Peptides against a protein of PDB entry 3C2G. Designs and how they scored, part 27

Target 1, 209 residues: chain A of PDB entry 3C2G
Amino acid sequence: IRTFDLLGLLLHDSDAIDGFVRSDGVGAITTVVQYPNNDLIRAGCKLLLQVSDAKALAKTPLENILPFLLRLIEIHPDDEVIYSGTGFLSNVVAHKQHVKDIAIRSNAIFLLHTIISKYPRLDELTDAPKRNRVCEIICNCLRTLNNFLMMWIPTPNGETKTAGPNEKQQVCKFIEIDILKKLMSCLSCEGMDTPGLLELRSTILRSFI

## One batch from the design tools (peptide; made by RFdiffusion4, then SolubleMPNN)

Design b1_p11_4_s3 (from b1_p11_4, 5 letters changed)
Fold by OpenDDE base, seed 2:
Structure b1_p11_4_s3 (fold): chain B 209 residues (1-209), chain A 11 residues (1-11)
Amino acid sequence: as target 1 above (209 residues)
Amino acid sequence: YKAKVLEEPLP
């Protein structure tokens, strides 16, 4: 616990973050969060989120790390773990085709749908801190979905990846009326990544029309 | 898009 807090205090510099990631810091965190301690798991996942945008992650093998994190999010009913883990997932797949492919093969699309589906509507949440955290989780899931959908949009350079039949079926679940209502509720929440949610809406329209 | 790492303000 104190070690992750200390690392969080030291990792304010981008070069320090890149140095930590180059030293297999992500692998070290994933080893430590295998212990059945909720505070340790929360602190480790928070640290993963803090380093999730590091440039050094483009050179880090994630074949074992990413499936482990997805399983951790699946089995832990902890909003702080889910928040940090979905935030890490969103950032780590960004601009990295290989990492997107690992996430998709590890059933990430279905997991993200399951997470969004599990949470109540934001209008049913009276506690403002809980409502904000749920909105952040849904936004992290939807941002990750946007990063996947962008692979299947034709680029001006003529390189279009086709979604497989399973990926297409999993993505089609995000156009369910319940998911769309939750997207719209997140767009009305103050302080959220409204630009990212509007980009997803545009990406959905370009992918399904 | 980068997820906002909400840097909790240091206490």
Scores: peptide ipSAE 0.033, ipTM 0.623, DockQ to the pose 0.059
Fold by OpenDDE base, seed 4:
Structure b1_p11_4_s3 (fold): chain B 209 residues (1-209), chain A 11 residues (1-11)
Amino acid sequence: as target 1 above (209 residues)
Amino acid sequence: YKAKVLEEPLP
C-alpha cells in the first residue's frame, strides 16, 4: 500500500513513468497484486491506472498481463479495483492494435458489458460518491468500447479491420436499451468526460447504421 | 480518429 502510494507520488513525470514501465514495473505490480489482500490489490490497480498511458507500454509484452487483469476485474467486486482496472484497460488499448487484439481475445468486450450490466441505474444511487464512481466505471467501459469500435470504422483510405463474427456478436450487446440508457445517464453526470461519451455515441451510430 | 486515453483528474 504505502509503497505504491509513494511510487505513485514519484511517478508524476512522464519520463519517470516510462522508465518504470521499461523496467517491467507493470509486471512487478501484477505480481504483487496476486497476493489475496484487497488493499494491496486496490493500490496496485490504482498504480496501474497511473502508468496506463505510458508510451513504453507499446513495447511491453501484455499477453500475460492483460488476461490476468481482466480476470482480476471479473472476480473482484470492488468498485475501486473495477474503476482502476477498466481505466487501465481503456488507456492500454488506446492507439495499440496488438493490445486491442489481446484484450478482445481475452473476452474484454463481454466483460465490459457484464460490468455495465451489473450496476444499477444511476438514478437509483442516492449516495453521490458511489453514484459518481459507478458513472466513472461505466464511462471507462464505454471508452474502452469506443477504442475497440474505432478499429472497425472504415477509414477514408479503405483500410479497416473487419470485426470477426464473435466480436460483432459481443459489440451488438452495447446497443441494448439498458446500455444506451446508462450511456445517456453518464452524459448527465457532473465531471464526466462528456466529449468522450459523445464520441462513443457517434461511434456507435457509425458502427451500426 | 485517434483512440481516447483517460486523463487522470488533476489532484
Scores: peptide ipSAE 0.030, ipTM 0.666, DockQ to the pose 0.123
Fold by OpenDDE base, seed 1:
Structure b1_p11_4_s3 (fold): chain B 209 residues (1-209), chain A 11 residues (1-11)
Amino acid sequence: as target 1 above (209 residues)
Amino acid sequence: YKAKVLEEPLP
């Protein structure tokens, strides 16, 4: 716990973050969070989020790390773990086709739908900190989905991957009226990534029309 | 799209 908090305080410099990641720091966190301690898991996932945008992650093998993190989010229904883990997922798949492919094979699309579906409506949350955290989680899930959908949108150059039948079925769940209402509610939250949510809305429309 | 890592304010 204190070691991850200390590392989080030291990892404000981009070169220090890259140095930690190059030294297999993500693998080290993944090993430590296998211990069944909720405070340790929270601190480890928070540290993963803090390093999730490191340039060195493009050279880090994620074939074992990413499936483990997805499983951790699935089995630990803790808002701080889910926030940090979905934030990490969103950042690590960004601009990395090979990491997107690992995430999709590891059932990430279905997990993201499950996470969004389990949270109450934002209008039912009277506590502003809790409402904001839930909105951030939903935004992380939806931003990750946008990064996946963009792979299957035809580019002017004709090079697009076609979604497999299973992937298409999983993605079709995001046009459910409950998910669309949650997307619209997040657009009304202050301090949220409104441009990213509007981009997703456009991406959904282009994928299903 | 890259998520903003919310820099938690330093305590």
Scores: peptide ipSAE 0.034, ipTM 0.638, DockQ to the pose 0.085
Fold by OpenDDE base, seed 5:
Structure b1_p11_4_s3 (fold): chain B 209 residues (1-209), chain A 11 residues (1-11)
Amino acid sequence: as target 1 above (209 residues)
Amino acid sequence: YKAKVLEEPLP
């Protein structure tokens, strides 16, 4: 805990973050969160989120890290872990085809759908902080999906990676009326990035037209 | 909290 708090204080600087990541800091965090301590898992996943946009992640081998994190998010019911983990996932796969491939191979698309599906309707959540956290998780999942979808959009050069049949089927689940309603309900959440949510909605809908 | 990365659709 104290080590992650100290790291959290140092990680306001981009160079310090890159230094941490280059020193296998992500591997170190994932090693630490293997222990069954909920506070440690929360702190570690939060720290992962804090470093998730580091440029050094493009050079970090994630073949063992991503499957572990995906499994952690799958089995851990904690909203803070899910929030941090899905936030990390969304950022780490961004602009990194290799990382997208690892995540997809590790069944990330299905997991994202499962996460969104597990949460109740946001209109049933009376606690505003809880509702907002659930919105943020849904947004992290949909952002991660968006970042995956970008790899299947034809490039100006006419080259496109085609989604496999399984990936297509899993992506198609996100147009379910329940998923769309949850996305729409996030637009009414206080303190949410409404423009960003509208962009996500637009991108998702366009990917199915 | 760091900006969440969303890839923009290619034009």
Scores: peptide ipSAE 0.232, ipTM 0.812, DockQ to the pose 0.525

Design b1_p11_4_s4 (from b1_p11_4, 5 letters changed)
Fold by OpenDDE base, seed 1:
Structure b1_p11_4_s4 (fold): chain B 209 residues (1-209), chain A 11 residues (1-11)
Amino acid sequence: as target 1 above (209 residues)
Amino acid sequence: YVAKKLLEPLP
């Protein structure tokens, strides 16, 4: 815990973050969060989120790290772990085709749907901090999905990967009325990127036209 | 289309 707090203070410096990542700091965190301590897991996942946009992560192998994190999010019903883990996932797959492929092979699309499906409707949440956190988690899931869907959008140059039949079926689940209602409820949350959420909706809907 | 990142303020 104290080590992660100390590292958290170094996160104000981008060179310190890159130094940590180059020293296999992401691998070190994933080793530490294997211990059954919820506070340690929360702190470790938060630190992962904080380093998730580091330039050095472009050179870090994620073949073992990413499947482990996806499994951790699947088995840990903790909003802070899920928020940090889905945030990390959304950032590391951004602009990195290889990392997107690892995440998809690790059943990430189905997991994102499962996460959104398990949360209550935002209108059922009376506590504003809890409601905002749930909205942020849903947004992290949908942002990650959008980053995947963009790989399958035809480019003017004609070179697009096609989604496999399983991936297409998993993406089809995001047009369920309950998922669409949860997305629409997030548009009413304060401090949310409403244009971004509308783009996510449009990208999801266009994947079925 | 540009891939989106989470904009989280540093603590």
Scores: peptide ipSAE 0.304, ipTM 0.859, DockQ to the pose 0.121
Fold by OpenDDE base, seed 4:
Structure b1_p11_4_s4 (fold): chain B 209 residues (1-209), chain A 11 residues (1-11)
Amino acid sequence: as target 1 above (209 residues)
Amino acid sequence: YVAKKLLEPLP
């Protein structure tokens, strides 16, 4: 915990973050969060989120890390772990085709749908901090989905990876009226990037047209 | 279209 907090203070320097990642810092965190301590898991996942946009992650093998993290957020009911884990996932799959492929093979699309589906409607949440955290988790899931959808958008040059039949079926679950209602409810949350959510909504809807 | 990242406020 304190070590992760100390590392978190060093994370104001992008070169220090890159140094940590180059030194297998992500592997070290994933080793530490295997211990059944909720505070340690929270702190480790938060640190993963904080380093999730590091340039050095493009050179880090994630074949073992991503399946582990996906399993962790699947089994752990903690909003802070889910927030940090989905945030990490959204960032590491951004602009990295091989990382998208690892995540998809590890059933990430279905997991993202499962996460959104398990949360109550935001109108049922009276606690504003909890409601905002749930909005952020839903946004992280949908941002991750959007990052996957981008790989299947036709480029002008006609070279696009086609989504497999399983991926298409999993993506089709996000047009469920319950999922769309949850996305729409996030637009009313305080401190949310409303323009970003509207763009995300537009991209998701366009991916099915 | 550019892939979006989560921007957390620096602590």
Scores: peptide ipSAE 0.304, ipTM 0.865, DockQ to the pose 0.133
Fold by OpenDDE base, seed 5:
Parts: sequence; C-alpha cells; structure tokens
Structure b1_p11_4_s4 (fold): chain B 209 residues (1-209), chain A 11 residues (1-11)
Amino acid sequence: as target 1 above (209 residues)
Amino acid sequence: YVAKKLLEPLP
C-alpha cells in the first residue's frame, strides 16, 4: 500500500511514468496484486491507471499481464478496482493493435458488457459519489469498446480487419436498450465530461449504423 | 499526474 502511494507521488510527470514502465513497473504491480489483499489490489490497480497512458506501454509485453488484469476485474466486486482496471484497459489498448488483439482474445468485449450490465441504473443511485464512480466505470468500458471498434472501421486505404462472428455478436450486445439507457443516464451526472460522453455515444452509435 | 483518457478518434 504505502509503496504504491509513494510511487504514485513520484510519478508526477510523463517521463517518470515512462521510466517506471520501461523498468517493468507494470509487471511489478501485476506481481504484487496477485496476493489476495483488497487494499493492495485497489492501490495496485490505481497505480496501473496512473501509468496507463505511458508511451513505453507500446513496448511492454502484455500477453500475461492483460489476461490477469481482465480476470481480476471480472472477479473483484470493488468499484475502485473496476474503475482503475477499466481505465487502464481503455488507455492501454488505445492506438495499440497488438494489445487490442490480446484483450479481445481474453474475452474483454464480453467482460465490458458484463461489467456495465451488473451495475444498477444511475437513477437508482442516490449517493452522488457512487453514481459518479459507476458512471466513470461505464464510460471506461464504453471507451474501451470504442477503441476496439476503431480496428474494424474501414480506413481510407481499404485495409479493414473484419470482426470475428463471436466478436461481432458480443459487440451487438452494446446496443441493448439497457446499455443505451445507462450511457444516457451518465450525461446527467454532475462533474462528468459531458462532451466526451456525447462523442462516445456518437462513435458507438455510428459503429452500429 | 492524472492519466489522459485515451479515446481513438474516428478515421
């Protein structure tokens, strides 16, 4: 715990974060969060989120790390772990085709749908901090999905990966009315990036049209 | 430091 808090304080800029990642810092965190300590898992996942935009992640082997993290967020009912883990996932797959492929093979699309589906409607949450956290989790999941969808959008150069039939079926679950209602309810959350949510809504809807 | 939210733009 204190070690991750200290690291989080030291990781105040992009160069320090990139240095940590180049030093296998993500592997180190992943090793530590294998121990069944909820506070340690929470702190480790938060630190993963803090380094999730590091450029050095493009050179980090994630074949063992990413499936482990996906399993962790599948089984751990902690909103802070889910928030941090989905935040990390959304960022780590961004602009990294090989990382998207690892995540998809590890059933990430289905997991994202499962996460969103397990949360109550935001209108049923009276506690504003809890509601906002759930909204952020939903946004992280949908952002991750968006980043996956980009790989199947035709490029001007005519090269398009086709989604597999299972992947396409899993993606189609995100147009379920309950998922769309949850996305729409996030627009009513205080302190949320409403423009970012509207963009996300637009990109998701466009990917199904 | 807060990690940026990385959303890939539409092509």
Scores: peptide ipSAE 0.244, ipTM 0.844, DockQ to the pose 0.737
Fold by OpenDDE base, seed 2:
Structure b1_p11_4_s4 (fold): chain B 209 residues (1-209), chain A 11 residues (1-11)
Amino acid sequence: as target 1 above (209 residues)
Amino acid sequence: YVAKKLLEPLP
């Protein structure tokens, strides 16, 4: 705990974050969070989120790290772990085809659907901090999905990857009325990126037209 | 430092 708090204070800029990532800092965190302590796991996943936009991650092997993190999110009921882990996932797959491929092979699309499906509707949550955290988790899941969908959108250069039949079936679950209602409910949450959510909604809908 | 939320723009 204190070590992660100290690291969080030292990681005040992008150069310090890149230095930590180049020093296998992500591997070090994933090693430490294997200890069955909820406060340690929560602090470690928060630190992963803090370094998740590092440019050095493009050169970091993630073949062992991503499957571990996806399994951690799958088995932990802790909203703070799920928030940090889905936030990390959304950022780490961005602009990194090889990382997207690892995540997809590790059943990430299905996991994202499972996470969104597990949470109640935001209108059923009376506690504002809990409601906002659930909204942020749903947004992290949907942002991750958007970053996957971008692989299958035709580029002006005519390069199109086609989704496999399993990936297509898993993506089709996100147009279920329950999922769309949860996305729409996130637009009413205070402090959310409403423009970004509207763009995400448009991307999801365009992927099925 | 707070990590930026990375969303890939439409091509």
Scores: peptide ipSAE 0.124, ipTM 0.787, DockQ to the pose 0.711

Design b1_p11_5_s1 (from b1_p11_5, 5 letters changed)
Fold by OpenDDE base, seed 4:
Structure b1_p11_5_s1 (fold): chain B 209 residues (1-209), chain A 11 residues (1-11)
Amino acid sequence: as target 1 above (209 residues)
Amino acid sequence: MRKAEVLEESL
């Protein structure tokens, strides 16, 4: 706990973060979060989120790390772990096609739907901190989905990856009325990435047209 | 493509 907090307090610059990641820091964190200690898991996932946008992650082998983290956020009951893990996922797949491919092969699209579906409607949450955290988790999931969908949007230059039939079927689950209502509810939350949610809405519309 | 906000806990 204190060591991860200290690392988080020392990793304020992008070069130090990149240095940590180049030194297998992500592998070290993922080793630590395998211990059945919720405080270690929470602190480790928070640190993963803090380094999740590091440039060095593009050179880090994630084939073993991503499936493990996806499994962790599938089963872990703590919203702080889910928040950090979905935040990490959204950032790590951003601008990294090979990482998107690993995540998709690891059933990430379906997992994102499962996570969003797990949470109640935001209007049913009376506790404001809990409601905000749930909204942030949904936003992280939806941002990750947007990052996946963007690879299948036709560019004017005609070079687009086509989503496989399984990926298409998994994406179709996000047009369910419950998911769309949760997306719309997140747009009304204060402090949310409203422009990102609007981008996703546009991306979804373009993916089904 | 947007980054998740790394919530810098403002100390």
Scores: peptide ipSAE 0.035, ipTM 0.663, DockQ to the pose 0.070
Fold by OpenDDE base, seed 2:
Structure b1_p11_5_s1 (fold): chain B 209 residues (1-209), chain A 11 residues (1-11)
Amino acid sequence: as target 1 above (209 residues)
Amino acid sequence: MRKAEVLEESL
């Protein structure tokens, strides 16, 4: 716990973050979060989120890390773990095709749908901190989905990756009325990535037209 | 493509 708090305090500088990542810091965190301690898992996943946009992650192999993190998010009911883990996932897949491919092969699309489906509607949440955290989780899931869908949109250069039949079927679950209602509820929350949610809506429409 | 803002928890 104190070690991750200390690392969190030291990792305000981009060069320090890159230095940590180059020193296999992501692998070190994933080793530590294997211990059955909820506070340690929370702190480790929060630290993963803090380093998730580091430039050094472009050179870090994620083949073992991503499947582990996806499994951790799948089995832990902890909102803080899910928030940090989905935030990490959204950032690491944003600009890295090989990382998107690892995540998709690790059933990430289905997991994102499962996460969104398990949370209540935001209008049913009276506690503002809980409602905001749930909204952030849904936004992280939907941002990750947008990053996947962008691979299958025709570029001006004529390179089109086609989604496989399984990926298409998994993506089709996000047009379910319950998921669409949760998306619309997130658009009404203050301080959320409204532009990213609007981009996703546009991307979904372009993927089905 | 937007990064998830690392919400700096204001300590």
Scores: peptide ipSAE 0.034, ipTM 0.665, DockQ to the pose 0.070
Fold by OpenDDE base, seed 3:
Structure b1_p11_5_s1 (fold): chain B 209 residues (1-209), chain A 11 residues (1-11)
Amino acid sequence: as target 1 above (209 residues)
Amino acid sequence: MRKAEVLEESL
């Protein structure tokens, strides 16, 4: 706990974050979050989120880290862990095809659906901090999904990766009326990525046409 | 405490 708090106080700029990542800081965090201590898991996943935009991550092998993190957020019911983990996932798959491929092979699409499905509707949440956190988690999941779907959108040049039959079936679950209602409810939350959610809506529609 | 930017690919 105190070590991650101290690191969080030292990691104020991109150079310090890149220095931490170059020193195998992500591997160190993943080692620490293997201990069955909820406070360590929360602090470690929060620190992962804080370094998830680091340029040095492009040189970090994620083949062992991503499947571990996906399993952690699958089994851990903590909103702070899920928020940090889905935020990390969203950031590390962005602009990185090989990282998308690792995440997809690790059943990330199905996991994102499972996470969204476990949360109540935002209109059922009267507590504003809880409602905002749930909205942020759903947005992180949906943004990650958008980044996956874009791989399969026809480019003007006719070159497209084709989604496999399993990926297509997993994507089809996001057109469930409950998931679509949760997507639409996030558009009414202040400070959410409304443009990205509208893009996802367009991407989903184009993926089924 | 620094907030990480949420990265998204846009079309």
Scores: peptide ipSAE 0.031, ipTM 0.645, DockQ to the pose 0.658
Fold by OpenDDE base, seed 5:
Structure b1_p11_5_s1 (fold): chain B 209 residues (1-209), chain A 11 residues (1-11)
Amino acid sequence: as target 1 above (209 residues)
Amino acid sequence: MRKAEVLEESL
C-alpha cells in the first residue's frame, strides 16, 4: 500500500513514470496484484492506470501481463479495480497495434461486452458516486472498443486490417439494445468523455454500415 | 484515438 502511494506521488512526473516502466514497473505491479489481497489489487491497478499512458509501454512486453489483467478485470468484484484495469487497457492499446493484437487474441472484445453487461442501467443507480464510477467503467470499455474498431476502418491510403469473423461477431454484440441504452445513459452523465462516446457511436455505426 | 484522462486528483 505505502509503496504504491509513494509511487503514485512520483507519478506526477512523466520522466519518473517512464523510468518506472523502463524498470519493469508494470511487471512488478502485475506480480503484486497476483496476491489475493484486495487492497494490494486496488492499489496496484490504480498505479497501472497512472502509468498506462507512459511512452515506455511501447517497448514493454505485454504478452503475459495483458492476459493476466484481462482475467483480473473479468472476475474482480471491486469497481475501483475494474475502473483502473479498463482504464489501463484503454490507454495501453491506444496507438499500439501489437498490444491491440495481444488484447484481441486474449478475448478482450468479448470481455468488454461482459463487463458492460454486468452493470445495471445508470438510471437504476441512485448513488451518484457509484453511478459515476459505473459510467466511467463503461466509458473505458467503450473507448477500448473504439481503439479496436479504428483498426478496421479503411484509411484514405487503402490499407485496412480486416476483422476476423470472431472479432466481427463479438463487435456485433455492442449493438444490443441494452448496450446502446448504457451508452446513451453515459452520454447524459456530467463530466464524462462525451466526445469519446460520440466517436465510438460514430465508429460503431461505420463498422456496421 | 483518445487517452483516458488521468483525472489529476486536485490535491
Scores: peptide ipSAE 0.034, ipTM 0.654, DockQ to the pose 0.071

Design b1_p11_5_s2 (from b1_p11_5, 7 letters changed)
Fold by OpenDDE base, seed 2:
Structure b1_p11_5_s2 (fold): chain B 209 residues (1-209), chain A 11 residues (1-11)
Amino acid sequence: as target 1 above (209 residues)
Amino acid sequence: MRKAKVLTEEL
């Protein structure tokens, strides 16, 4: 706990973050969050989120780390862990094709749907902190989905990756009326990435037309 | 190229 808080306080500089990541810091955190201690898991996943945009992660092997994190966010009951884990996932897949491919092979698209489906509608949540955290989790899932869908949009350079039949079927679940209602509820939440959610909506519509 | 959006936590 105090060690992760201290690391979080030291990791305000981009070169310090890159130095930590180059020293297998992501692997070290992943080892620590394997212990059945919720405070360690929460602090470790928060630290993963804080380093998730590091440039050094482009050279970090994630083949063992990413499937473990996906399993953690599938089963863990704490919304703070789910928030940090889905935020990390969104950031690491943003610019790295090989990381997207690992995540997709690890059933990440279906997991994102499962996470969104687990939460009630935001209008059913009376507690404002809980409602905001659930909205942020849904936004992280939807941003991650957008980062996947962007691979299958034709680029001006004529390189079109086609989604496989399974990936297409998993993406089709995000046009379910319940998922669309949750997306629309997140658009009404203050402090949310409304432009990113509108971009996702446009990307989904373009993937089915 | 539309930049994929990174979640930045405001610390």
Scores: peptide ipSAE 0.066, ipTM 0.740, DockQ to the pose 0.122
Fold by OpenDDE base, seed 3:
Structure b1_p11_5_s2 (fold): chain B 209 residues (1-209), chain A 11 residues (1-11)
Amino acid sequence: as target 1 above (209 residues)
Amino acid sequence: MRKAKVLTEEL
């Protein structure tokens, strides 16, 4: 706990973050979050989020780390862990095709649907901090989905990865009326990536045309 | 390719 809090206080610059990642800091965190201690898991996942944009992550093997993190965010009850884990997932799949392929093989698309489905409607949440955190989690899931869907959009040059039949079926679940209502409710939250949610809505609609 | 957005946590 205190060591991760201290690391979080020291990792305010991009060079220190990148240095930590180069020293297998992500592997060290993932080792610590395997212990059944919720305070360690919360602090470790927060630190993963803080380093999730590091340039050195392009050289980090995520084949063992990513499936473990996906399983953690599937089962863990704490919204702070889910927030940090979905934020990490969103960032590490950004611009990294091999990481997207690992995540997809690990059923990440279905997991994103499961996470969004687990949360109540935002209009049922009277507590503003809880409502905002749930909205951020849904936004992280939806941003991650958009990063996957963007692989299957035809480029003007005719090179398109085709989604497999399983991926298509998993993507079809995001047109469920409950998921669409949750997406629309996130547009009413202050500080949310409203342009990104609108882009996702457009990307989903285009993926079914 | 449109840039995938990175979540920046405002510290």
Scores: peptide ipSAE 0.054, ipTM 0.730, DockQ to the pose 0.121
Fold by OpenDDE base, seed 5:
Structure b1_p11_5_s2 (fold): chain B 209 residues (1-209), chain A 11 residues (1-11)
Amino acid sequence: as target 1 above (209 residues)
Amino acid sequence: MRKAKVLTEEL
């Protein structure tokens, strides 16, 4: 806890973050969050999110880290852990094809659908903080999905990676009416990046046309 | 590659 709080204070400096990541800080956090302590898991996943955009993560091997984090966010009951973990996932896959490939091989697309499916409809959530956090989690999942879908969109150069049959089938689950309703309900949440959600919606829908 | 969106938390 205190170590993560101290590291959290260093996270206002991009060079300090990059130095932490270069020093295998992500591996260190993932080692700590393997212990069955929810406060450590929460703090560690928050710290992972805070370093998830670091440039040094391009050089960090994530082959062992990502499958572990994916299992954590599959099973952990705490929305703060799910938020941080899905946020981390969305950021680390954003610009790194090899990281996308690790995540996809680790069944990340299906997991993102599973996470969204576990939450109630946002209109059933009367608590505004809880509703907003659930909306943010759904947004993190959809952003991660969008980052995967982008690799299968034809480039102007005619080069495109083709999604495998399994990946296509997993992506097809995101057009389920309940998933689409959850996405639409997020557009009504206060403080949400509505333009971002509309872009995600447009990319998802275009991936099926 | 289209710019992937990164979650920016306000720290």
Scores: peptide ipSAE 0.042, ipTM 0.707, DockQ to the pose 0.132
Fold by OpenDDE base, seed 1:
Structure b1_p11_5_s2 (fold): chain B 209 residues (1-209), chain A 11 residues (1-11)
Amino acid sequence: as target 1 above (209 residues)
Amino acid sequence: MRKAKVLTEEL
C-alpha cells in the first residue's frame, strides 16, 4: 500500500514513469495485486493507470499481464479498481495494434459490455461522486470499444482488417436499448468527453450499416 | 489516422 502510494507520488515525471516501465514495473504490480488484499489491489490498479500512457509500454510484453487484468476487472467489486483497470485498458490499446489483438482474443469486447451492463442507470444513483465514477467507468469501456472499432473502419487506401463473425456479434450487443440509454445518460454528465461519446455512437451505428 | 483517445488523469 504505502509503497504504491509513494511510487505514485514519485511518478509525476515522464522519464521516471518510463524508467519504472522499462524495469518491468507493470509486471511487478501485476504480481503484487494477485494477493487477496483489496487496498493493495486498489493501489496497484491506480498505479497501473498512472503509467498506462508511458512510451516504454510499446516495448513491454502484455500477453500475460492484459488477460490477468481483464479477469480482475471482470470479478472485482470495487469501482476504483474497475475505473483504474478500464482506464489502463483504454490507454494501452489506443496506439498499439498488437495490444488490441491481445485484448480482443482475451474476450475484451464482451467484458466491456458486461461491465456496462452490471452498473445501474445513472438516474438511479443519488450520490453524485458514485454517479460520476460510474459514468467515468462507462466512458472508459466505450472509449476502449471505439479504439477497437476504428480498426475495422475502411481507410481511403482500402487496407482494413475485417471484424470476425464473433467480434461482430459482440459489437452488436452495444446497440441494446439499455446500453444506448447508459451512453445517452453519460452525455449529460459534467467533465465527460461528449464529442468522443458521440463519435463512438456514430462508429457503433456505422458498424451495422 | 484518427487520433486514438488516451484518458488523461487529472493528477
Scores: peptide ipSAE 0.044, ipTM 0.694, DockQ to the pose 0.132

